# Peptides against a protein of PDB entry 6B4J, part 237

Target 1, 315 residues: chain A of PDB entry 6B4J
Amino acid sequence: DITMQWYQQLQDASMQCVLTFEGLTNSKDSQAKKIKMDLQKAATIPVSQISTIAGSKLKEIFDKIHSLLSGKPVQSGGRSVSVTLNPQGLDFVQYKLAEKFVKQGEEEVASHHEAAFPIAVVASGIWELHPRVGDLILAHLHKKCPYSVPFYPTFKEGMALEDYQRMLGYQVKDSKVEQQDNFLKRMSGMIRLYAAIIQLRWPYGNRQEIHPHGLNHGWRWLAQILNMEPLSDVTATLLFDFLEVCGNALMKQYQVQFWKMLILIKEDYFPRIEAITSSGQMGSFIRLKQFLEKCLQHKDIPVPKGFLTSSFWRS

## One batch from the design tools (peptide; made by RFdiffusion4, then SolubleMPNN)

Design b1_p27_7_s2 (from b1_p27_7, 8 letters changed)
Fold by OpenDDE base, seed 5:
Structure b1_p27_7_s2 (fold): chain B 315 residues (1-315), chain A 27 residues (1-27)
Amino acid sequence: as target 1 above (315 residues)
Amino acid sequence: PAERQEPPTEEELKEAEKLLEEVEKSL
C-alpha cells in the first residue's frame, strides 16, 4: 500500500531526526540544557502567537520563524537565540516547530476552527522554504491523527488495549482513555489544520513555485477515505471537517471532477456511514448529511469561516 | 493576501481522474 509506505517513511524520518538531536536532548550539561530550553521556546512561542488579528503581526511571526530556521539570531524571552548555538540545534528546532504546528491544530483549532487559516498559511509558507519542517509536520500529524494519512489502525494479536487506543489517536493517562468528544475535537482540529495547509500559500513567497503539499493531497485524501470502510463517528466527523475547510478550494480547483466526487460521497459512501452510525452518533452524521445536501442543492461550497481576506493582509 | 493553489495542471487532473476511477472500482 503506497499510502502506508508513505506513512512509514515519514515516521522513520521523524524517528531519525529525534536520534540526530539526542545529544542535545539527553545532555546533563547545564549549558546544553539552557540552549535546549531557549531553542524550544524560540521555536514554539512564535507559533503560539499566531492569531486572526492582523496580517502584519502574522508576517512578523513568519519572519521570526524563518530567521530562526535560517541560522539568524532571534530574540526570545529577552535573549538572543540561534540554532548555531549547538550542532544539533537546527534539527531540534525543525522538529519542535513542526510538533508545535500540529499541537496548535489539536488544541487551538480544535477549540476555534477559524484559527486554522492563520496557522496554516504560516505553516505552508515555512514548508515552502524549509521542506524538512513540512515532512516533520506530516509525521507529527499522522502519528497523532492517523485519519490524516488516512488509515484506520487495526487491533493486532497480542496488542495491549491501551496501545491500540493510542494508535487510534486517543490519549491514555493512568489507564484512563480520553472521552470520545475530546478525542473527536482534537482530531477535528488537526484535520481542519491539514485541510487549510493544502490550500493556502504564503502571499509574500515565490508564487512561481509549486505548493509543497497542495490540493492534490486533498484529492488523494478523499479518494483514500472513500476506498476505506467508514469508522463509526470518526469518518462522518472528519469528512465534514475536511470538506467544510477545503471543499470550496477543491471545487474551484477540480470543478466537474470535484462534483463527481461529492456525488459519489453522497450516493454511495454516505449510506455506508449511515449503516454503522449508532443513535448516539447521529450528530456528526446529520451534520455531514446537511452539508452534502446543501452543497449539492446550491451547486456551491461556501468559503469557510475564518478564510483570510485581502483586508486581513492590509491590517 | 493568502493565495489558493492555482488551477490544476493537466497532469494533476489526470491524476485526480485516476484516483476517481480507483474509487469507482472499489465501490
Scores: peptide ipSAE 0.023, ipTM 0.550, DockQ to the pose 0.715
Fold by OpenDDE base, seed 1:
Structure b1_p27_7_s2 (fold): chain B 315 residues (1-315), chain A 27 residues (1-27)
Amino acid sequence: as target 1 above (315 residues)
Amino acid sequence: PAERQEPPTEEELKEAEKLLEEVEKSL
C-alpha cells in the first residue's frame, strides 16, 4: 500500500531525527541540559504566541522562527540562543518546532477553530523554507492522528489494549482511556490545522514556487477516506471538519470535479455513515448532513470563519 | 462490506456527473 509506505517513511525519518539528537537529549552535562532547554523554548514559545490579532506580529514570529532555523542567534528568555550552540541543535529544534505546530492543532485549534489559520500560514511558510520541518510536521500529525493519513490502526494479537488505544490516537493516563468527546475534539483540531496548511501560502514568500504540501493532498485525503469503511462518529466528525476548513479552496481549485466528489459523499458514502451511527452519535451526523445539504442547495462552500483577509496583513 | 481500495473510477465519476446534472435540473 503506497499510503502506508509513505506513512512509514515519515515515521522512519522522524525516528532517525530523534536518534540524531539523542546525545543532546540524554546528556547529563549541565551546560548541555541548559542548551537543550533554551533551544526547546526558542523553538516552541514563538508558536504559542501566534494569534489572530495582527499580521505584523505574525510576521515577527515567522521571522524569529526562520532566523532560528537559519542558524542566526535569537532572543529567548532574555538570552541569546542559536542552534550552533550544539552540533545536534538544528535537528532538535526542527523536531520540537514540528511537534509544537501539531500540538497547537491538538490543543489550541481544538478549542478555538479560528486559530487554525494563523498557525497554518506560519507552518506553511516555514515548510516552504525548511522542508524537513514539514516532513516532521506530517510525522507528528500522522502519529497523533492516523486519520490524517488516513488509515485505521488494527489490533494485533498480543498487543496490549492500552497500546492499541494509543495507536488509534487516544490518550491513556493511569490506565484510563480518554473520553470519546475529548478524543474527537483533539482529532478535529489536528484535521482542521492540516486542512488549513494545505491551502495557505505565506504572503511574504516566493509565491511563484509550488506549495510544498498543497490542495492535491486534500483531494488525495478525501479520495482515501471515501475508499475506507466509515468509523462510528469519527468519520462524520473529521469529514465535516475537513470540508468546513478547506472545502471552499477545493471547490475553487477543482470546480466540477469537486462537486462530483461532494455528490458522491452525499449519495454513496453518507448512507454508509448513517448505517453505523448510533442514536448517541447523531450530533456529528446531523452536522455533516446539514453542511452537505446546504452546500449542494446553494452550490457554494462558504469561506471558513477565521480565514485571513487582506486587512489582517495590513494590521 | 468490501473496502473500496481504488479511487472512484472514471465510470463512477461519469455516473456522479449524471447525478449532478439531474440535481442541477431539479434545482
Scores: peptide ipSAE 0.031, ipTM 0.622, DockQ to the pose 0.046
Fold by OpenDDE base, seed 3:
Structure b1_p27_7_s2 (fold): chain B 315 residues (1-315), chain A 27 residues (1-27)
Amino acid sequence: as target 1 above (315 residues)
Amino acid sequence: PAERQEPPTEEELKEAEKLLEEVEKSL
C-alpha cells in the first residue's frame, strides 16, 4: 500500500532525526544542556505566540523562525541563540519546531478552531522554505492522529491494550485512558490544522512555486476516508472538521468533481456512518448531517470562520 | 457561481468512485 509506505517513510525519517541529535539531547555537559534548552525555547516560543491579532506580528514570528532555521542568530529569552551553537542544533530545532506546530493543533486549535489559520499559514510558509520541517510535521501529525494519514491502527497479537490505545491516538496516563470527548477534541484540532495547511500559502513567499503539500493531498485524504469503513464517532467528527475547514477551497479547486464527491458522501457513505452511530454519538452525526444538507441545498461551502482576509495582512 | 449540477446519476457516482481511485493512484 503506497499510503502505508509513505507513512512508514515519514516515521523512519523522524526516528532517524531523533537519533541524529541524540548526542545533544542526552549530553550530561552543562553547556550542551544550556544550548539544548535555548534551542528548544527558540524553536517553540515563536509558534506559541502565533495569534489572529495582526498580520505584521505574524510576519515577525515567521521571520524569526525562518532566521533560526537559516542559521542566523535570534533573540530568545534575552539571549542570542543560533543552531550553529551545536552540530546537531539544526536537526533538533527542525524536529522541535515541527512537534510544536502539531501540538498547537492538538491544544490551541482544539480549543479555538479559528486559530488553525494563522498557525497553518506560518507552517505552510516554513514548509515551503524548509521541506524537512514539513516532513517532520507530517510525521508528528501521523503519529498523534493516524486518521490524518488516514489509517486505522490494528491490534496485533501480543500487544498491550494501552499500547493499542496509544496507537489509536489516545493518551494513556497511570493506566487510565483519555475520555472520548477529549480524544475527539484533540483529533479535531489536528485535522483542522492539517486542512488549513494544505490550502494556505505564505503571502510573502514565491507564489510561482507549487504548494509543497497542497489541496491534492486533501482530495487524497477524502478519497481514502471514503474507501475505509467508518469508525464510530471518529469518522463523523473528523470528516465534518475537514470539510468545514477546507471544503470551500476544495470546491473552488475541483468544482464538479468536488460536488460529485460530496454527493457520494451524503448518499453512500453517510448511511454507513449512521448504521454504526450510537445514541450517545448523535452530536457528531447530526453536525455532519446538517453541514452536508446545508451545503448541498445551497450549492455552496461557506468560507470557514477565522479565514485570513486581506485586512488581516494589512494590520 | 457553482453550476447547478443535478444530483449525480448512478453512472456519475460510479465515475466519481473510479475518478477517486485514479486520483489516489496518481498521488
Scores: peptide ipSAE 0.032, ipTM 0.591, DockQ to the pose 0.081
Fold by OpenDDE base, seed 2:
Parts: C-alpha cells; sequence; structure tokens
Structure b1_p27_7_s2 (fold): chain B 315 residues (1-315), chain A 27 residues (1-27)
C-alpha cells in the first residue's frame, strides 16, 4: 500500500529527527538546558501568536519563524536566540515548530474553526521554504490523527486496548480514555488545519512554484476515504470538516471531476454512513447530509468562514 | 491576493482522473 509506505517513511524521518537532537534534549549540562528552552520558546511562541487580527502581524510572525530556521538570531523572551547555539539546534527547532503547528490544529482550531486559515497559511509558507518542516508537520499530524493519512489502525493480537486507543488518536491518561466528543473535536481541528494547508499559499512567496503539498493531496484524501469503510461518527464528522474547509477550492480546481466525486459521496457513500449511524450520532450525520444536499442543489460550495481576504493582508 | 489557486497541472488532472476511476471501480 503506497499510502502506508508514505506514512511509515514520514514516521521514520520524524523518529530519525528526534534521534539527531537527543544530545540536546537529554543533556544534563545547564547551558544546554538553557539553550533547549530558549530554542523551544523561539520555535513555539510565534506560532501561538498567530491570530486573525491583522495580516501585518502575521507577516511579522512568519518573518520571525523563517529567520530562526535560516540560522539568523531572533529575539525571544528578551534574549537573542539562534539555532547555531547548538549543533542539533536546527533539527530540534524544526521538530518543535512542526509539533506546535499540529498542536494548534488540535487545540486552537478545534475550539475556533476560523483559526485554521492564518495558521495554515503560515505553515504552508514555511513548508515552501523549509520542506523538512512540512514533512515533520505531516508526521506529527498523521501520528495524532491517522484519519489525516487516511487509514484506520487495526487491533493486533496481543495489543493492549489502551495502546490501540492511542493509535486511533484517543488520549488515554491514567487508564481513562478520552470522551468521544473531545476526541472528535481534536480530530476535527487537525483535519480542518490540514484542509486549509493544502489550499493556501503564502502571498509573499514565489507563486510560480508548485504548492509543496497542494490540492492533489486533498483529492487523494477523498479518494482514499471513499475506498474505506465508514467509521461510526468519525467519517461523517471529518468528511464534513474537510469539505467545509477545502470543498470550494477542490470545486474550483477539479470542476466536473469534483462534482462527480460529490455525487458519488451523496449517492453511494452517504447511505453506507447512514447504515452505521446510531440515533445518538445523528448530529454529525445530519450536518453532512444538509451540507451535501445544499451544495448539490445550489451547484456551489461556499467559501469557508474565516478564509483570508485581500482586506486581511492590507491590515 | 492570497486566493490565487494555481491551476492544476496536466499531471495533477490525470492523477485525479485515475483516482476517481479507482473510486468508481470500487463502488
Amino acid sequence: as target 1 above (315 residues)
Amino acid sequence: PAERQEPPTEEELKEAEKLLEEVEKSL
């Protein structure tokens, strides 16, 4: 399976990255610990500052992240910080930056869906300039949300139930599994972030270059989902999230082919979702139903709420 | 304007067509 090979390659690259900076992370030296903390803050704080407030602020954040990844000193916490402070500094920063982008999907986008767009445009622009950060974003995303690949992890003989639940993307703490609503909320945030990344380009970059992980991956994702058996509540939720965020972009890109896909979703795949949907899960099902019916009736997919306009970039 | 979606390459369109055909065959 090519999809599973790609998944594994990204996980292996992520694991190798962790091994490369192990010396920095495991150091008992006080100076190394200080450098680690400074680099971690420099990598993560700018991402947490991303907001829908102003395009100018978003540009400042982007420039700061890019400067850090380029080996330039940046101001963080009142100190000058550079990845050159340690030989493993760049690998560590790339990993922590990628982890933080995915975490913003999991937390911020999960609570505020419109936050997907400013986070995604920065992530896309950084990915264009720093491909390794993009690969690490995918690795973190795929590990936390296997549905972003997409695949459904299988229970293996001898596996602990908790480990299987973690593989499915559930948080398990003190032998307590996460509630389904919280799980779906986090998965939704990550899928929405991904759906935003694949369609957005940084407006100040070289627009002549192909998107490093563009809408073709959105098409692949839909095709792969349709070739899988639906999962109760999960498929209806995430398919809606994906189509709400990137359906307009896919429609514009693939036109007639997209509409054929949407018809197949409505006529063939949607009944399969219905067949596995319990009365307690009708909320996600009905949202997807109403979305599909409205889009097919109007022959249009609306631009998602929070999409960044030209006025945002002038602010 | 950040909204400029690059038009699909011919290769991307062919890949999309192939993927759609695979879905249609699996149905």
Scores: peptide ipSAE 0.022, ipTM 0.547, DockQ to the pose 0.707

Design b1_p27_7_s3 (from b1_p27_7, 9 letters changed)
Fold by OpenDDE base, seed 1:
Structure b1_p27_7_s3 (fold): chain B 315 residues (1-315), chain A 27 residues (1-27)
Amino acid sequence: as target 1 above (315 residues)
Amino acid sequence: PSLIQEPPTEEELKEAEKLLEEVEKSL
């Protein structure tokens, strides 16, 4: 399976990255611990500062992240910080930055769907300049949300139930599994962030270059989902999240072919989702149904709420 | 300036059509 090979390659690259900076992470030296904490803060704080307020502030954040990844000193916590402070500093920063982007999907976008766009445009622009950060974003995303690949993890003989739940993307704390609503909320945030990344380009970059992970991956994701058996509540939820965020972009890109795919979802795939949907899960199914019926009736998919405008970039 | 990716190439459209046909056969 080509999709599973791609998944495994990204996970292997991520694991290899962790091994590369293990000396920095496991060091007992007080100076190395200080450097690690400074680098971690320098990588993650700018991402947490991303907001929908002003395009000028978003540019400042982008420039700071890019400077850090380029080996330039940046100000963080009142100190000058550089990846050159340790031989493993760059690998560590790339990994922690990628992890933080995915965490913003899991936490911020999950609670505030409009936050997907400013986070995604920075992530896309950084990915264009730093491809390894992009691969690590995918690796973190795929591990936390296997539905972003997409694939469904299977229970293996001898596996602990908690480990299987974690593979499915659930949080398990003190032998208590996360509630289904919280799980779906986190998965929704990550899918929405991904759907925003694949359509957005950093406006101050070289626009003649091809998007490093563009809308063709959106088409692939939809095709793979339709080739899989639906999961109860999960498929209806995430398919809605994906189409709400990137459906307008896919419509503009693929035109008639995209409308054919929407018809297939409505006519052929909906009955399969309905057949596995319990009465308590009808909310997710109804939401997807109403969205697709509205889009097909109007022959248009609306621009998502929070989409960045020219006015945002002039602020 | 559009922040959306440019329209697909002819090759990307052919790939998209092939993927759609595969979906239609599997449903």
Scores: peptide ipSAE 0.021, ipTM 0.604, DockQ to the pose 0.698
Fold by OpenDDE base, seed 2:
Structure b1_p27_7_s3 (fold): chain B 315 residues (1-315), chain A 27 residues (1-27)
Amino acid sequence: as target 1 above (315 residues)
Amino acid sequence: PSLIQEPPTEEELKEAEKLLEEVEKSL
């Protein structure tokens, strides 16, 4: 399976990245520990500062992240910080930055869906300039949300139930599995972030370049989902999240082909979702139903709430 | 300025058509 090979390659690259900076992360030296903490803050704080407030502020954040990844000194916590402070500094920063983008999907976007767009446009722009950060974003995303690949992890003989639950993306702490609502909320945030990344380009970049992970991956994602058996509540939730965020962009790009895909979703795949939907899960099902019916009836998919406008970039 | 990706290339359209056909065969 090409999809599973791609998944595994990204996981292997991520693991190799971790191994490359183990000297920095495991160092007992006080200076190395200080450098690690300074680099971690420099990589993660700018991402936490991403907001929907002003385009000018978003540009400042982007420029700071790009400067850090380019080996330039940046101000962080009142200190000058550079990846050149340690031979493993760049690998560490790339990994932690990518991890933080995915974490913002899992936490911030999960709570505030509109936050997907400013986070995604920065992530896309950084990915264009720093492809390794993009690969690491995918690796972190795929590990936390296998549905972003998409694939459904299978229970293997001899596997502990907790390990299987973790593979499915559930958090398991003190032998307690995460509640389904919290799980779906986190998965929704990550899928919404992904759906935003694949459509957005940094407006100050070279527009003649191809998007490093564009809407063709959105088409692929839909195709793969439709080729899989639906999961109870999960499929209805994440398919809605994906289409709400990137459906307008897919419609504009693929036109008639996308409408044909949407018809297939409504007529052939949606009944399969219905067949596995319990009475307690009707909320996600009805939301998807209403969305599909409205889009097909109007022959339009609305621009998602929180989409960045020209007025945002002038602020 | 458009923040959305440019229209698909002919190659991307052919790939999209192929993927759609695969979906249709699986349904």
Scores: peptide ipSAE 0.020, ipTM 0.567, DockQ to the pose 0.687
Fold by OpenDDE base, seed 4:
Structure b1_p27_7_s3 (fold): chain B 315 residues (1-315), chain A 27 residues (1-27)
Amino acid sequence: as target 1 above (315 residues)
Amino acid sequence: PSLIQEPPTEEELKEAEKLLEEVEKSL
């Protein structure tokens, strides 16, 4: 399976990255520990500062991240920090930056769906300039949300139930599995972030270049989902999240083909979701239903709330 | 002209499925 090969390649690249900076992470030297902490802060703090407030502020954050990844010194916590402070500094920063982008999907976007767009446009722009960060974003995303690939992890003989639950994307702490609502909330945030990344380009980059992970991957994702049996509550939730965020962009890009796909979703796939939906899970199902019906009735997919406008970039 | 005037035929659904597969192979 080509999709599973791609998944595995990204996971392998991520693991190799971790091994590359192991010397920095495992160092007992006080100076190395200080460098590690400074680099970690320099990589993650700018991402946490991303907001919907102003395009100018978003540009400053982007420029800071790009400068750090380019080996330039940046100010972080009142200190000058550079990836050149350690030979493993760049790999470490790329990994931690990618991890932080996915974490913002998992946490910030999960709680505030509109936050997907400013985070995604920075991630997309950084990915364009630093492809390795993009690969690491995918690796982190796929590991936390296998539904972003998409694939459904299978239980293997001899596997612990907790390990299987973790493979499915659940958090398991002290032998307690995460509640389904919290799980779905986190998965929703990550899918929404992904759906935003694939459609957004950094407006100050070289627009003549092809998007490094564009809307074609959105089409692929939908095609793969439709070729899979639906999962109870999960499929209805994530399909809605994806279509709400990138449906308008897919409609504009693929036009008639998109509408054929949307009809296929409504007429063929949606009944399959219904068949596995229990009375206690009707919320996600009804939300998807209403969305599909509204879009088909109006012959339009609305621009998602929080989509970055020209006015945002002038602020 | 709105392409979504009539419910899709079974043939149209099959065509859409094939189209999805073709696009996936082209990615």
Scores: peptide ipSAE 0.024, ipTM 0.545, DockQ to the pose 0.068; fails the geometry check
Fold by OpenDDE base, seed 5:
Structure b1_p27_7_s3 (fold): chain B 315 residues (1-315), chain A 27 residues (1-27)
Amino acid sequence: as target 1 above (315 residues)
Amino acid sequence: PSLIQEPPTEEELKEAEKLLEEVEKSL
């Protein structure tokens, strides 16, 4: 399977990256520990400062991240920080930056869906200039949310149940599995972030270049989901999240082809979701139903709430 | 302006059509 080969390649690249900066991570030297902490803060704090408030602030954050990745000194915590302070500094920063973007999907977007757009446009713009950061974003995303690939992890002989639950994306602490609602909330945030990344471009970049991971990957994702058996509650939830965020963009790009896909979802895939939906899970199913029916009735998919406007970039 | 990606290439459209056909055959 080409999709599984791609998944494994990204995971292998991510693991090799971790091994490359292990010397920095495991150093007992006081100066190396200080550099590590400074680099980690310089990589992650700007991402946590991303907000929907002003386009000018978003540009400042982008410029700071790009400067750091370009080997330029940046101010962090009142100190000058550069990836050149350690030979493993760039690899470490790229990994931690990518990890932080995915974590903002898992936490911030999960709680505030509109936060997907400002985070995604920065991530997309950084990915365009720094492809390795993009690959590491995918690797982190795929590991935390296998449904973003998409694939459903299978139980293997001799595997511990807790390890299988973690492979499915559940958090397991003190032998207690995460509640389904919390799990779905985190998965929703990551899918919404991904759906925003694939459609957005940084407005101050070279717009003549092709998007490094564009809407064609959105089409691929939908096609793969539809070729899989639906999972109870998961499929209805994540399909809605994906379509709410990028359905308008897919409609504009693929037009009639996307409407054929939407009809196929309603007529053929929807009954399969219904058949596995229990009475206690009808909420996610009904939400997807109402969304699809409204879109087909109006022959339009609305622009998602929180989509960045021209007025945002003038602020 | 909407920061949406440019229209798909002809190759991307053909790939998209093929993927749709595969989905239709699997249902």
Scores: peptide ipSAE 0.019, ipTM 0.591, DockQ to the pose 0.731

